Peptides against a protein of PDB entry 4QMF. Designs and how they scored, part 99

Target 1, 175 residues: chain A of PDB entry 4QMF
Amino acid sequence: ESSFMTLFPKYRESYLKTIWNDVTRALDKHNIACVLDLVEGSMTVKTTRKTYDPAIILKARDLIKLLARSVPFPQAVKILQDDMACDVIKIGNFVTNKERFVKRRQRLVGPNGNTLKALELLTKCYILVQGNTVSAMGPFKGLKEVRRVVEDCMKNIHPIYHIKELMIKRELAKR

## One batch from the design tools (peptide; made by RFdiffusion4, then SolubleMPNN)

Design b2_p21_4_s1 (from b2_p21_4, 7 letters changed)
Fold by OpenDDE base, seed 2:
Structure b2_p21_4_s1 (fold): chain B 175 residues (1-175), chain A 21 residues (1-21)
Amino acid sequence: as target 1 above (175 residues)
Amino acid sequence: DEEKLDEELEELSKKILEEAR
């Protein structure tokens, strides 16, 4: 039997409590057990004797990882689908200066979130910027592109260069 | 110019969003 545990920040506790029954129900379909520990501030998933697909536990691991990083349940639960992958990109260590960090993070999001939304469309991914992490869900190819754009942005490479590149790639793919 | 790039990015983003509608 396999198990995975993820810690979550205190500010997520209230939300996680409200959706945990939904988490349980979603995982029950795959015979994966789960536990929400409010004292420790952790989520745990584990296989059971009835777990048919041993690989589903890895998706369950990803589910709680996404939930811990503020991804809403209706989106996060899609990770259980076979064709869905995810990535949690740590962005907090690229820049030591707080102001530069905030500026670069905001540049990734853009006015009214337009940059991020555009990036989502170009990569066919869901992307959430929260705190020191960027969570993404989608096809592996798209996730690779997202990580590149995100990390480069934090390295002070303007997103416009990647957006233009992705636009060209998309246009070529439509032909 | 960084500000110019920001503006251009915003314009491109809006274009992408509009085309997706």
Scores: peptide ipSAE 0.727, ipTM 0.965, DockQ to the pose 0.972
Fold by OpenDDE base, seed 1:
Structure b2_p21_4_s1 (fold): chain B 175 residues (1-175), chain A 21 residues (1-21)
Amino acid sequence: as target 1 above (175 residues)
Amino acid sequence: DEEKLDEELEELSKKILEEAR
């Protein structure tokens, strides 16, 4: 049997308590057991004797990872689908001071979130910027593109260059 | 100029969003 655990920040506790019955129901369909530990501040997923697909435990691991990073349940639960992958990109260590970090993170999001929404469309991914991480869900190709744009932005490479490149690639793919 | 690039990115983003509607 396989088991995975992830910690979550305190501010996430109230939400996780609210949706945990839904998490349990979703995982029960795959005979994966789960536990929410409010004392430790952790979520655990575990295979059971009835677990049929051994690979589903890895998706369950990803589910709790996404939930810990503020991805809402209706979106996070899509990770259980075969065609859906995810990535959690740590962005907190690319910059030396807080002000520069905030500026570069905001540049990635853009006014009214327009930059992020555009990037989502171009990569066919869901993207959430929260704290020191960026969570993304989608096809592997799109996820690779998201990680490149996100990390380069934190390295002070302006997103405009990547957005233009992605637009060109999209146009070429239509031909 | 970063400010110019920011403005260009915003306009380009809006265009992408409008085309998707």
Scores: peptide ipSAE 0.727, ipTM 0.965, DockQ to the pose 0.944
Fold by OpenDDE base, seed 3:
Structure b2_p21_4_s1 (fold): chain B 175 residues (1-175), chain A 21 residues (1-21)
Amino acid sequence: as target 1 above (175 residues)
Amino acid sequence: DEEKLDEELEELSKKILEEAR
């Protein structure tokens, strides 16, 4: 049997309590057990003797990881689908200066989140920027593109260059 | 230059979003 545990921040507790029955039901379909520990502030998923697909535990691991990083349940639960992948991109170590970090992170999001929404459309991914991480869900190709844009942005490469490139690629793919 | 790029990106983003509607 395999198990995975992730910690979540205190501000996430109330939400996780609210949706935990839904998490349980979703994982029960795969015979994966789960535990919400409010004292420790952790989520755990584990296989059971009734788990048919041993690989599903890895998706369950990703589910709780996404939930811990503020991804809403209706979106996060899609990770259990075979055609859905995810990536958690750490962005906190690219810049030591806090103001520079905030500026570059904000540039990735853009006014009213428009840059991020545009990037989601171009890559066919869901993207959430929260704290020192960017969570993304979608096809592997799209995830690769998201990681490139995100990391380059933190390296002070303006997102506009990648957005233009992705637009061109999209237009070419229509032919 | 960065501010100009920010403005261009915003306009481009809006265009992408509008086309998706």
Scores: peptide ipSAE 0.726, ipTM 0.965, DockQ to the pose 0.946
Fold by OpenDDE base, seed 5:
Structure b2_p21_4_s1 (fold): chain B 175 residues (1-175), chain A 21 residues (1-21)
Amino acid sequence: as target 1 above (175 residues)
Amino acid sequence: DEEKLDEELEELSKKILEEAR
């Protein structure tokens, strides 16, 4: 059998407890077992002898990874769909200065989250910025674009250049 | 320079959001 485990931060415990029955139900449809360990602070997913599609365990792994990084369940559970991919981008190691880190992270989000929302539309992705990670869900092509914008932003390349490029690409695709 | 780019980005973002409605 295949098994994957992920740890989650303490501040996610209350939420995970609330939605775990929904997680169980979603995974049961695929005969994937799951365990929430509140003492250790971990989530585990496992194949069973009844698991028909062995590849679904990888999606289950991604599900608990997304949940650990503050993605809400109604969004995270979409990872179980065949056409949905995800990426968890670590952004905390690009800048050593905390103030610069916060500034660049905020630039990625923008006023009222407008920059992030615009990026979501342009890439057809869901994007969540939380702590030292950016979680994204969507088509593989869009995810690649998101990672580029996010990492470049943390490297002090202003997002405006990528947004303009994506706008041009979108306009060309409509024709 | 960065402030100017921030303002332009905000304007573009709003435009994108408006077009999506």
Scores: peptide ipSAE 0.727, ipTM 0.965, DockQ to the pose 0.982

Design b2_p21_4_s2 (from b2_p21_4, 10 letters changed)
Fold by OpenDDE base, seed 3:
Structure b2_p21_4_s2 (fold): chain B 175 residues (1-175), chain A 21 residues (1-21)
Amino acid sequence: as target 1 above (175 residues)
Amino acid sequence: DEEKLDKELDELSREILEEAR
């Protein structure tokens, strides 16, 4: 049997408590057990003797990882679908200066989140910027594009260049 | 230059969002 655990920050506790029954029901469909530990501040998923697909535990692992990084349940639970993948991109180690980090992270999001929303449309992904990580969900091709844009932005490559490139690619794909 | 690019990116982003509606 396989088991995975992830820690979550204290500010997520209240939310996770409210949706944990939904998490349990979603995982029960796959005979995956789960535990919310409020003392430790952790979530655990594990296979059972009734788990049919051993690979589903990896998706369950990703589910709790996404939940820990502030992805809301209605979105995060989609990771259990076969056609959905995810990526958690660490962005906190690209620059040492805090102000520079904040500026570049904000540039990725843009005013009113417009840049991020545009990037979501272009890549057909869900994207959430939170703290030192960017969580993304979608097709592998889109996820690859998201990671490129995100990391390059942290490396001070302006997102506008990638957005324009993605726009061109989208137009070509319509043919 | 960066500020100009930021503004252009926002404008472009809004256009993309409007087209999706």
Scores: peptide ipSAE 0.732, ipTM 0.965, DockQ to the pose 0.935
Fold by OpenDDE base, seed 2:
Structure b2_p21_4_s2 (fold): chain B 175 residues (1-175), chain A 21 residues (1-21)
Amino acid sequence: as target 1 above (175 residues)
Amino acid sequence: DEEKLDKELDELSREILEEAR
């Protein structure tokens, strides 16, 4: 039997309580057990005797990881699909100065979230910027591109260079 | 100039979003 646990911040408690029945139902389809521990502030997933696909536990692990990083359930649950991958990018350690960190994080999002939405389209990914992490879901190729843009942005490489590059790649792929 | 690049990025982003619609 395999088991994975993740901690979640206190501000997620109310939401997680609200959607936990949905989490349970989604995982029950795969015979994965789950536990929400409000005292510890943790989520746990584990295989059971009825778990058919042992690899599904890894997707369940990713599910709770995404939920802990504020990804809403209707989006996070898509990780259980075979063709869906995810990445949680820690961005808090790239910059020591808080103001500089906030500025670079905001640059990644852009006015009205336009930059982030454009990046989502170009990479065919879902992207959520929250706190010190960026959560992404999509194809592996797209995820690799997202991580590069995100990390480079935090390293003070302006996203415009990557966006232009991705635009060119997209145009070439359509032809 | 970062501000110039920011503006250009936003314009480009909006263009991308508009084309997708």
Scores: peptide ipSAE 0.734, ipTM 0.966, DockQ to the pose 0.969
Fold by OpenDDE base, seed 5:
Structure b2_p21_4_s2 (fold): chain B 175 residues (1-175), chain A 21 residues (1-21)
Amino acid sequence: as target 1 above (175 residues)
Amino acid sequence: DEEKLDKELDELSREILEEAR
């Protein structure tokens, strides 16, 4: 049997309480057990003797990881699908100055979230920027592109260069 | 320079979003 545990910040507690029954139901379909510990502030998933597919536990691990990073359940639960992958990108350690951090993070999002939405379309990914992490879900190729753009942005490489590159790639793919 | 790039990026982003309609 395999088990995975993820800690979550206090501000996520109320939300996780509201959706945990849904988490349980989703994982029950795969005979994966789960526990929400409000005292420790943790989520745990584990295989059972009835778990048929041993690989599903890794997806369950990813599910709680995404939930801990503020991804809403209706989106996060899609990770259980075979064709869906995810990445949680830690962005808080690239810049020591808080104001500089906020500025670069905001540049990634853009006015009205336009930059982020455009990046989602170009990479065919879901992307959530929250706190010190960026959570992404989608195909592996798209996820690789997202990570590059995100990390480079935090390194003060302007996203426009990557967006232009992705646009060219998209045009080539249409032909 | 950064401000100029920010503006261009926003314009480009909006174009991408409009094409997706």
Scores: peptide ipSAE 0.732, ipTM 0.966, DockQ to the pose 0.976
Fold by OpenDDE base, seed 1:
Structure b2_p21_4_s2 (fold): chain B 175 residues (1-175), chain A 21 residues (1-21)
Amino acid sequence: as target 1 above (175 residues)
Amino acid sequence: DEEKLDKELDELSREILEEAR
């Protein structure tokens, strides 16, 4: 039997408590057991004797990882679908200067979140920027594109170049 | 100029969003 555990920050505790019954219900459909430990601040998923698909435990692992990084449950639970993948991109170590970090992170989001929403459309992904992490959900091709844009932005490569490239690729794919 | 690129990116982003609606 397989088991995976992830820690979550204190500010997520209240939310996780409110949705944990929904998490349990979603995982019960796959005979995956789960535990919320408020003392340790952790979530655990594990297979049972009734678990049919051995691969579903890896998706359950991803589910709790996404929840720990502030992805809301209605979105995070979609990871249990076969056609859905995810990526958690750590962005906190690319820049040592805090002000520079904040500026580059904000550039990914843009005014009113327009840049992020545009990137979501171009890559067919869900993207959440929170703290030192960017969480993304979608097809593998889209996730690869998201990671490149995010990391390059933190390396001071302006997202506009990638957005234009993605637009061109989209137009070419329609032909 | 980063500020110019930021403005252009926002304009382009809004165009993408409008076309998708």
Scores: peptide ipSAE 0.734, ipTM 0.966, DockQ to the pose 0.935

Design b2_p21_4_s3 (from b2_p21_4, 10 letters changed)
Fold by OpenDDE base, seed 1:
Structure b2_p21_4_s3 (fold): chain B 175 residues (1-175), chain A 21 residues (1-21)
Amino acid sequence: as target 1 above (175 residues)
Amino acid sequence: MEEELEEELNKLSEEILEESR
């Protein structure tokens, strides 16, 4: 039997408590057990004797990982679908200067979140920028593109170059 | 230069969003 555990920050505790019954119900369909430990601040998922698909435990691992990084349950639970993958990109270590970090992170979001929304459409991904982490969900090809744009942005490569490239690729794919 | 890039990016983003609506 396999198990995975992830820690979550204190500010997520209240939300996780409110949705944990829904998490349990979603995982019960796959005979995956789960535990919310409020003392330790952790979530755990485990296979059971009734678990049919051995690969589902890895998706359950990803589910709790996404929830720990502020992805809302209605979105995070989609990771249990076969065609859905995810990536959690750590962005906090690319720059040492806090102001520079904030500026580069804001470039990913853009005014009114327009840049982020555009990137979501171009890559067919869900993207959430929170703290020192960017969480993404979608097809593997799209996730690869998201990671490149995010990391390059933190390396001071302006997102406009990637957006233009993705737009061109989209137009070419329609032909 | 940076401000110009940000304005251009915002314009492109808005175009993408409008096309998808």
Scores: peptide ipSAE 0.610, ipTM 0.943, DockQ to the pose 0.979
Fold by OpenDDE base, seed 2:
Structure b2_p21_4_s3 (fold): chain B 175 residues (1-175), chain A 21 residues (1-21)
Amino acid sequence: as target 1 above (175 residues)
Amino acid sequence: MEEELEEELNKLSEEILEESR
């Protein structure tokens, strides 16, 4: 039997309580057990004797990881699909100065979230910037691109250079 | 220079968003 646990911040508790029945139902389809511990502030997923695909537990692990990082359930649950991958990028350690951190994080999002939305379209990924993490879901190739843009942005490389590059790549792929 | 890059990025982003619709 395999088991994975993740902690979640207290501000996430109310939401997780609200959607936990949906989480349970989604995982039950794969015979994965799950537990929400409100005292510890943790989510746990476990294989059962009825679990057919042992690899599904890794997707369940990713599900609770995404939920802990504020990804909404309707999006996070898509991780259980075979063709969907995810990445949680820690961005909090790239910059020591709080103001620089906020500025670079905001640069990644852009006015009205336009930069982030453009990046989502170019990479065919879902991207959520929350706190000290960026959560992404999509094809593996797209996730690699997202991580590069995100990390470089936190390293003070302006996203425009990557956006231009991705635009060119997209145009070339359509011919 | 940074402001110019941000404006250019915003324009490019808007273009991408419009093309996707």
Scores: peptide ipSAE 0.613, ipTM 0.943, DockQ to the pose 0.979
Fold by OpenDDE base, seed 5:
Structure b2_p21_4_s3 (fold): chain B 175 residues (1-175), chain A 21 residues (1-21)
Amino acid sequence: as target 1 above (175 residues)
Amino acid sequence: MEEELEEELNKLSEEILEESR
């Protein structure tokens, strides 16, 4: 049997309480057990003797990982699908200055979220920028591209260079 | 320079969003 645990911040507690029954139901379909510990501030998933597919526990691990980083349940639960992968990118350690951090994070999002939406379309990923993490869901190739753009942005490489590159790649793929 | 890049990026982003409709 395998188990995975993820800690979540206090501000996430109220939401997790409201959706935990839905989490339980989704995981029960795969005979994966789960526990929400409000005292410790943790989520746990574990295989049972009835778990048929041992690989599903890794997806369950990813589910609670996404939920801990503010991904809403209706989106996060899609990770249980075979064709869906995810990545949680820590962005809080690239810059020590808070103002610089906020500026670079905002640059990734763009006005009205346009930059982020464009990046989602180009990579065929879902992307959520929240706090000190960026959560992404989608195909593995797209996720690699997202991570590159996100990390480079935090390293003060403007996203425009990557967006242009992705646009060129898209045009080439249409031919 | 940065402001110009941001404006250009916004334009490109809008184009991408429009093409997806």
Scores: peptide ipSAE 0.597, ipTM 0.941, DockQ to the pose 0.984
Fold by OpenDDE base, seed 3:
Structure b2_p21_4_s3 (fold): chain B 175 residues (1-175), chain A 21 residues (1-21)
Amino acid sequence: as target 1 above (175 residues)
Amino acid sequence: MEEELEEELNKLSEEILEESR
């Protein structure tokens, strides 16, 4: 049997409590057990003797990872679908200066979140910027593009260059 | 120059969002 655990920040506790029954029901369909530990501040998923697909535990692992990083349940639960992948991109280690970090992170989001929304559409991904991580869900091709844009942004490469590139690629794909 | 790039990016983003509606 396989088991995975992830810690979550205190500010997520109230939300996780409210949706945990939904998490349980979603995982029960796959005979995956789960535990919310409010004392430790952790979520655990584990296979059972009734688990049919051994690979589903990895998706369950990803589910709790996404939930810990503030992804809402209705979105995070989609990771259990075969055609959905995810990526958690650590962005906190690209720059030491806090102000520079905040500036580059904000550049990725853009005014009113427009840059991020545009990137989501172009890559066919869901993207959430939270703290020192960017969580993304979607097709592998799209996730690869998201990671490139995100990391390059943290390296002081302006997102506009990638957005233009993705726009061109999209136009070409329509032909 | 950075501000100009941000403004341009915002315009492009808005166009993309409008097309998606």
Scores: peptide ipSAE 0.607, ipTM 0.942, DockQ to the pose 0.977

Design b2_p21_4_s4 (from b2_p21_4, 9 letters changed)
Fold by OpenDDE base, seed 2:
Structure b2_p21_4_s4 (fold): chain B 175 residues (1-175), chain A 21 residues (1-21)
Amino acid sequence: as target 1 above (175 residues)
Amino acid sequence: EEEKLDEELDKLSKEILEEAR
């Protein structure tokens, strides 16, 4: 039997409480057990005797990881689908200066979130920028592209260069 | 220069979003 645990920040507690029954139901379909520990501030998933696919526990692990990083349940639960992958990119350690960090993070999002939305379309990913992490869900190829853009942005490489590159790639793929 | 790139990026982003509609 396998189990995984993820800690979540206090500000997520209220939300997680409200959706935990939905989490339980979603995981029950795969015979994965789950526990929400409000005292410790943790989520746990574990296989049971009835778990058929041993690999599903890894997706369950990813589910609670995404939930801990503020991804809404209706989106996060899609990780249980076979064709869906995810990545949680830590961005908080690229820049020591708080103002530079905020600026670069905001540049990734763009005015009205336009840059982020454009990046989502180009990579066919869902992307959420929250705190010191960027959560992404989608195909592996897209996730790789997202991570590159995100990390480079935090390294002060302007996203426009990558966006243009992705646009060209997309245009070529349509032909 | 960065501000110009930001503006260009926003313009480009909007274009991408419009094409997707």
Scores: peptide ipSAE 0.726, ipTM 0.964, DockQ to the pose 0.975
Fold by OpenDDE base, seed 5:
Structure b2_p21_4_s4 (fold): chain B 175 residues (1-175), chain A 21 residues (1-21)
Amino acid sequence: as target 1 above (175 residues)
Amino acid sequence: EEEKLDEELDKLSKEILEEAR
């Protein structure tokens, strides 16, 4: 059998408790077992002898990874769909200065989250900026674009250059 | 310079959001 475990921060405990029955139900459809350990602060997913598709365990792994990084369940559960991929981008190691880190992270989000929402539309992805990570879900090509924008932003390359490029690409795709 | 780009980015972002409606 295949098994994967992920730890989650303490501040996620309350939420995970409330949605764990939904997680169990979603994974039961694929005969994947799951365990929430509140003492250790971990989530585990496992194949069973009834698991038909062995590849679904990898999606289950991604599900608990997304949940650990503050993605809400109604969005995270979409990872179980065949056409959905995800990426968890660690952004905390690009800048040593905390103030610069916060500034660049905020630039990625923008006023009222407008920049992030625009990026979501352009890439057809869901994007969540939380703490030292950016979680994204969507098509593989879109995810690649998101990672580029996010990492470059943390490297002090202004997102406006990428947004303009993506706008041009979108316009061309409509033709 | 960064402040100018920030303002332009916000304007552009709003335009993208409006087109999506």
Scores: peptide ipSAE 0.724, ipTM 0.963, DockQ to the pose 0.976
Fold by OpenDDE base, seed 3:
Structure b2_p21_4_s4 (fold): chain B 175 residues (1-175), chain A 21 residues (1-21)
Amino acid sequence: as target 1 above (175 residues)
Amino acid sequence: EEEKLDEELDKLSKEILEEAR
């Protein structure tokens, strides 16, 4: 039997309590057990004797990881689908200066979140920028593109160059 | 130059979003 545990920040507790029954039901379909520990502030998923697909535990691991990073349940639960992958991109170590970090992170999001929404459309991914991480869900190709844009942005490569490139690629794919 | 690029990016982003509607 396999198990995975992730910690979550205190501010996430109330939400996780609210949706935990839904998490349980979703994982029960795959015979994966789960535990919410409010004292420790952790979520645990584990295989059971009835777990048919041993690989589903890895998706369950990703589910709780996404939930811990503020991804809403209706979106995070999609990770259990075979065609859905995810990536958690750490962005906090690219820049030592806090102001520079905030500026570059904000550039990735853009005014009213327009840049991020555009990037989601171009990559066919869901993207959430929160704290020192960017969580993304979607096809592997799209995730690769997201990681490139995100990391390059933190390296002071303006997202506009990648957005234009992705637009061109999209147009070419229509043919 | 960065501000100019930011403005252009926002404009482009809005266009992408409008096309999706």
Scores: peptide ipSAE 0.724, ipTM 0.963, DockQ to the pose 0.942
Fold by OpenDDE base, seed 1:
Structure b2_p21_4_s4 (fold): chain B 175 residues (1-175), chain A 21 residues (1-21)
Amino acid sequence: as target 1 above (175 residues)
Amino acid sequence: EEEKLDEELDKLSKEILEEAR
C-alpha cells in the first residue's frame, strides 16, 4: 500500500474543512482513503485493498498538493482525470528583495489578471498565483511553457517576449 | 522601458482575450 502526505498553511484550514467531504467522495470512487489532520495541518491519501488502479494514488497526491496551494476544489479535482497534469512552481527564491519579488509576481498576473488569463488561453492551462507558488493544471506541453514563462519572469525576463512567441506558435499550429 | 513593456503586454493580453470570446 502507498501513502502520501502534504502540509497546508493555517489560513487554508477553514476552507479545507468545508470541502473535505467532497474530497472524500471524489476519492472514494477510486477506493482511495484520505485523512484531514487539523492538529498537524496535513492531508493524507492512501491506497486500500480495493484500489484497482495503482497510478491513481499519484493523482491523489497531486490533488492534496494543489489544495494545499489554494487551488479550489472544483478545479483541483480535475487532476484525477487521465489527461490532466499539474505543476507547482516555487517562485519565492528567485529574488532576494521582497519589493522586487512582489513587482515581478504582479507583472506575471497583470492588470485585472489579463496577462495570466492570456497565458492560460495560449497554453490551455489553469494557472493560480498564490504566495510563493504558482500552481498550473493542463497538458504537459502547456505546463512546460507555463513554467518557462513564470521562472523567466521571476528572473526579470519580461513575459511579453514569451507571449508573442506563444501567439506565433498558435498561429502556425492552425496551418 | 519596463513600463512601456508592461503597457504593451496589457494591450496584447486584452487582444488575446477578446479574440477568444
Scores: peptide ipSAE 0.725, ipTM 0.964, DockQ to the pose 0.944

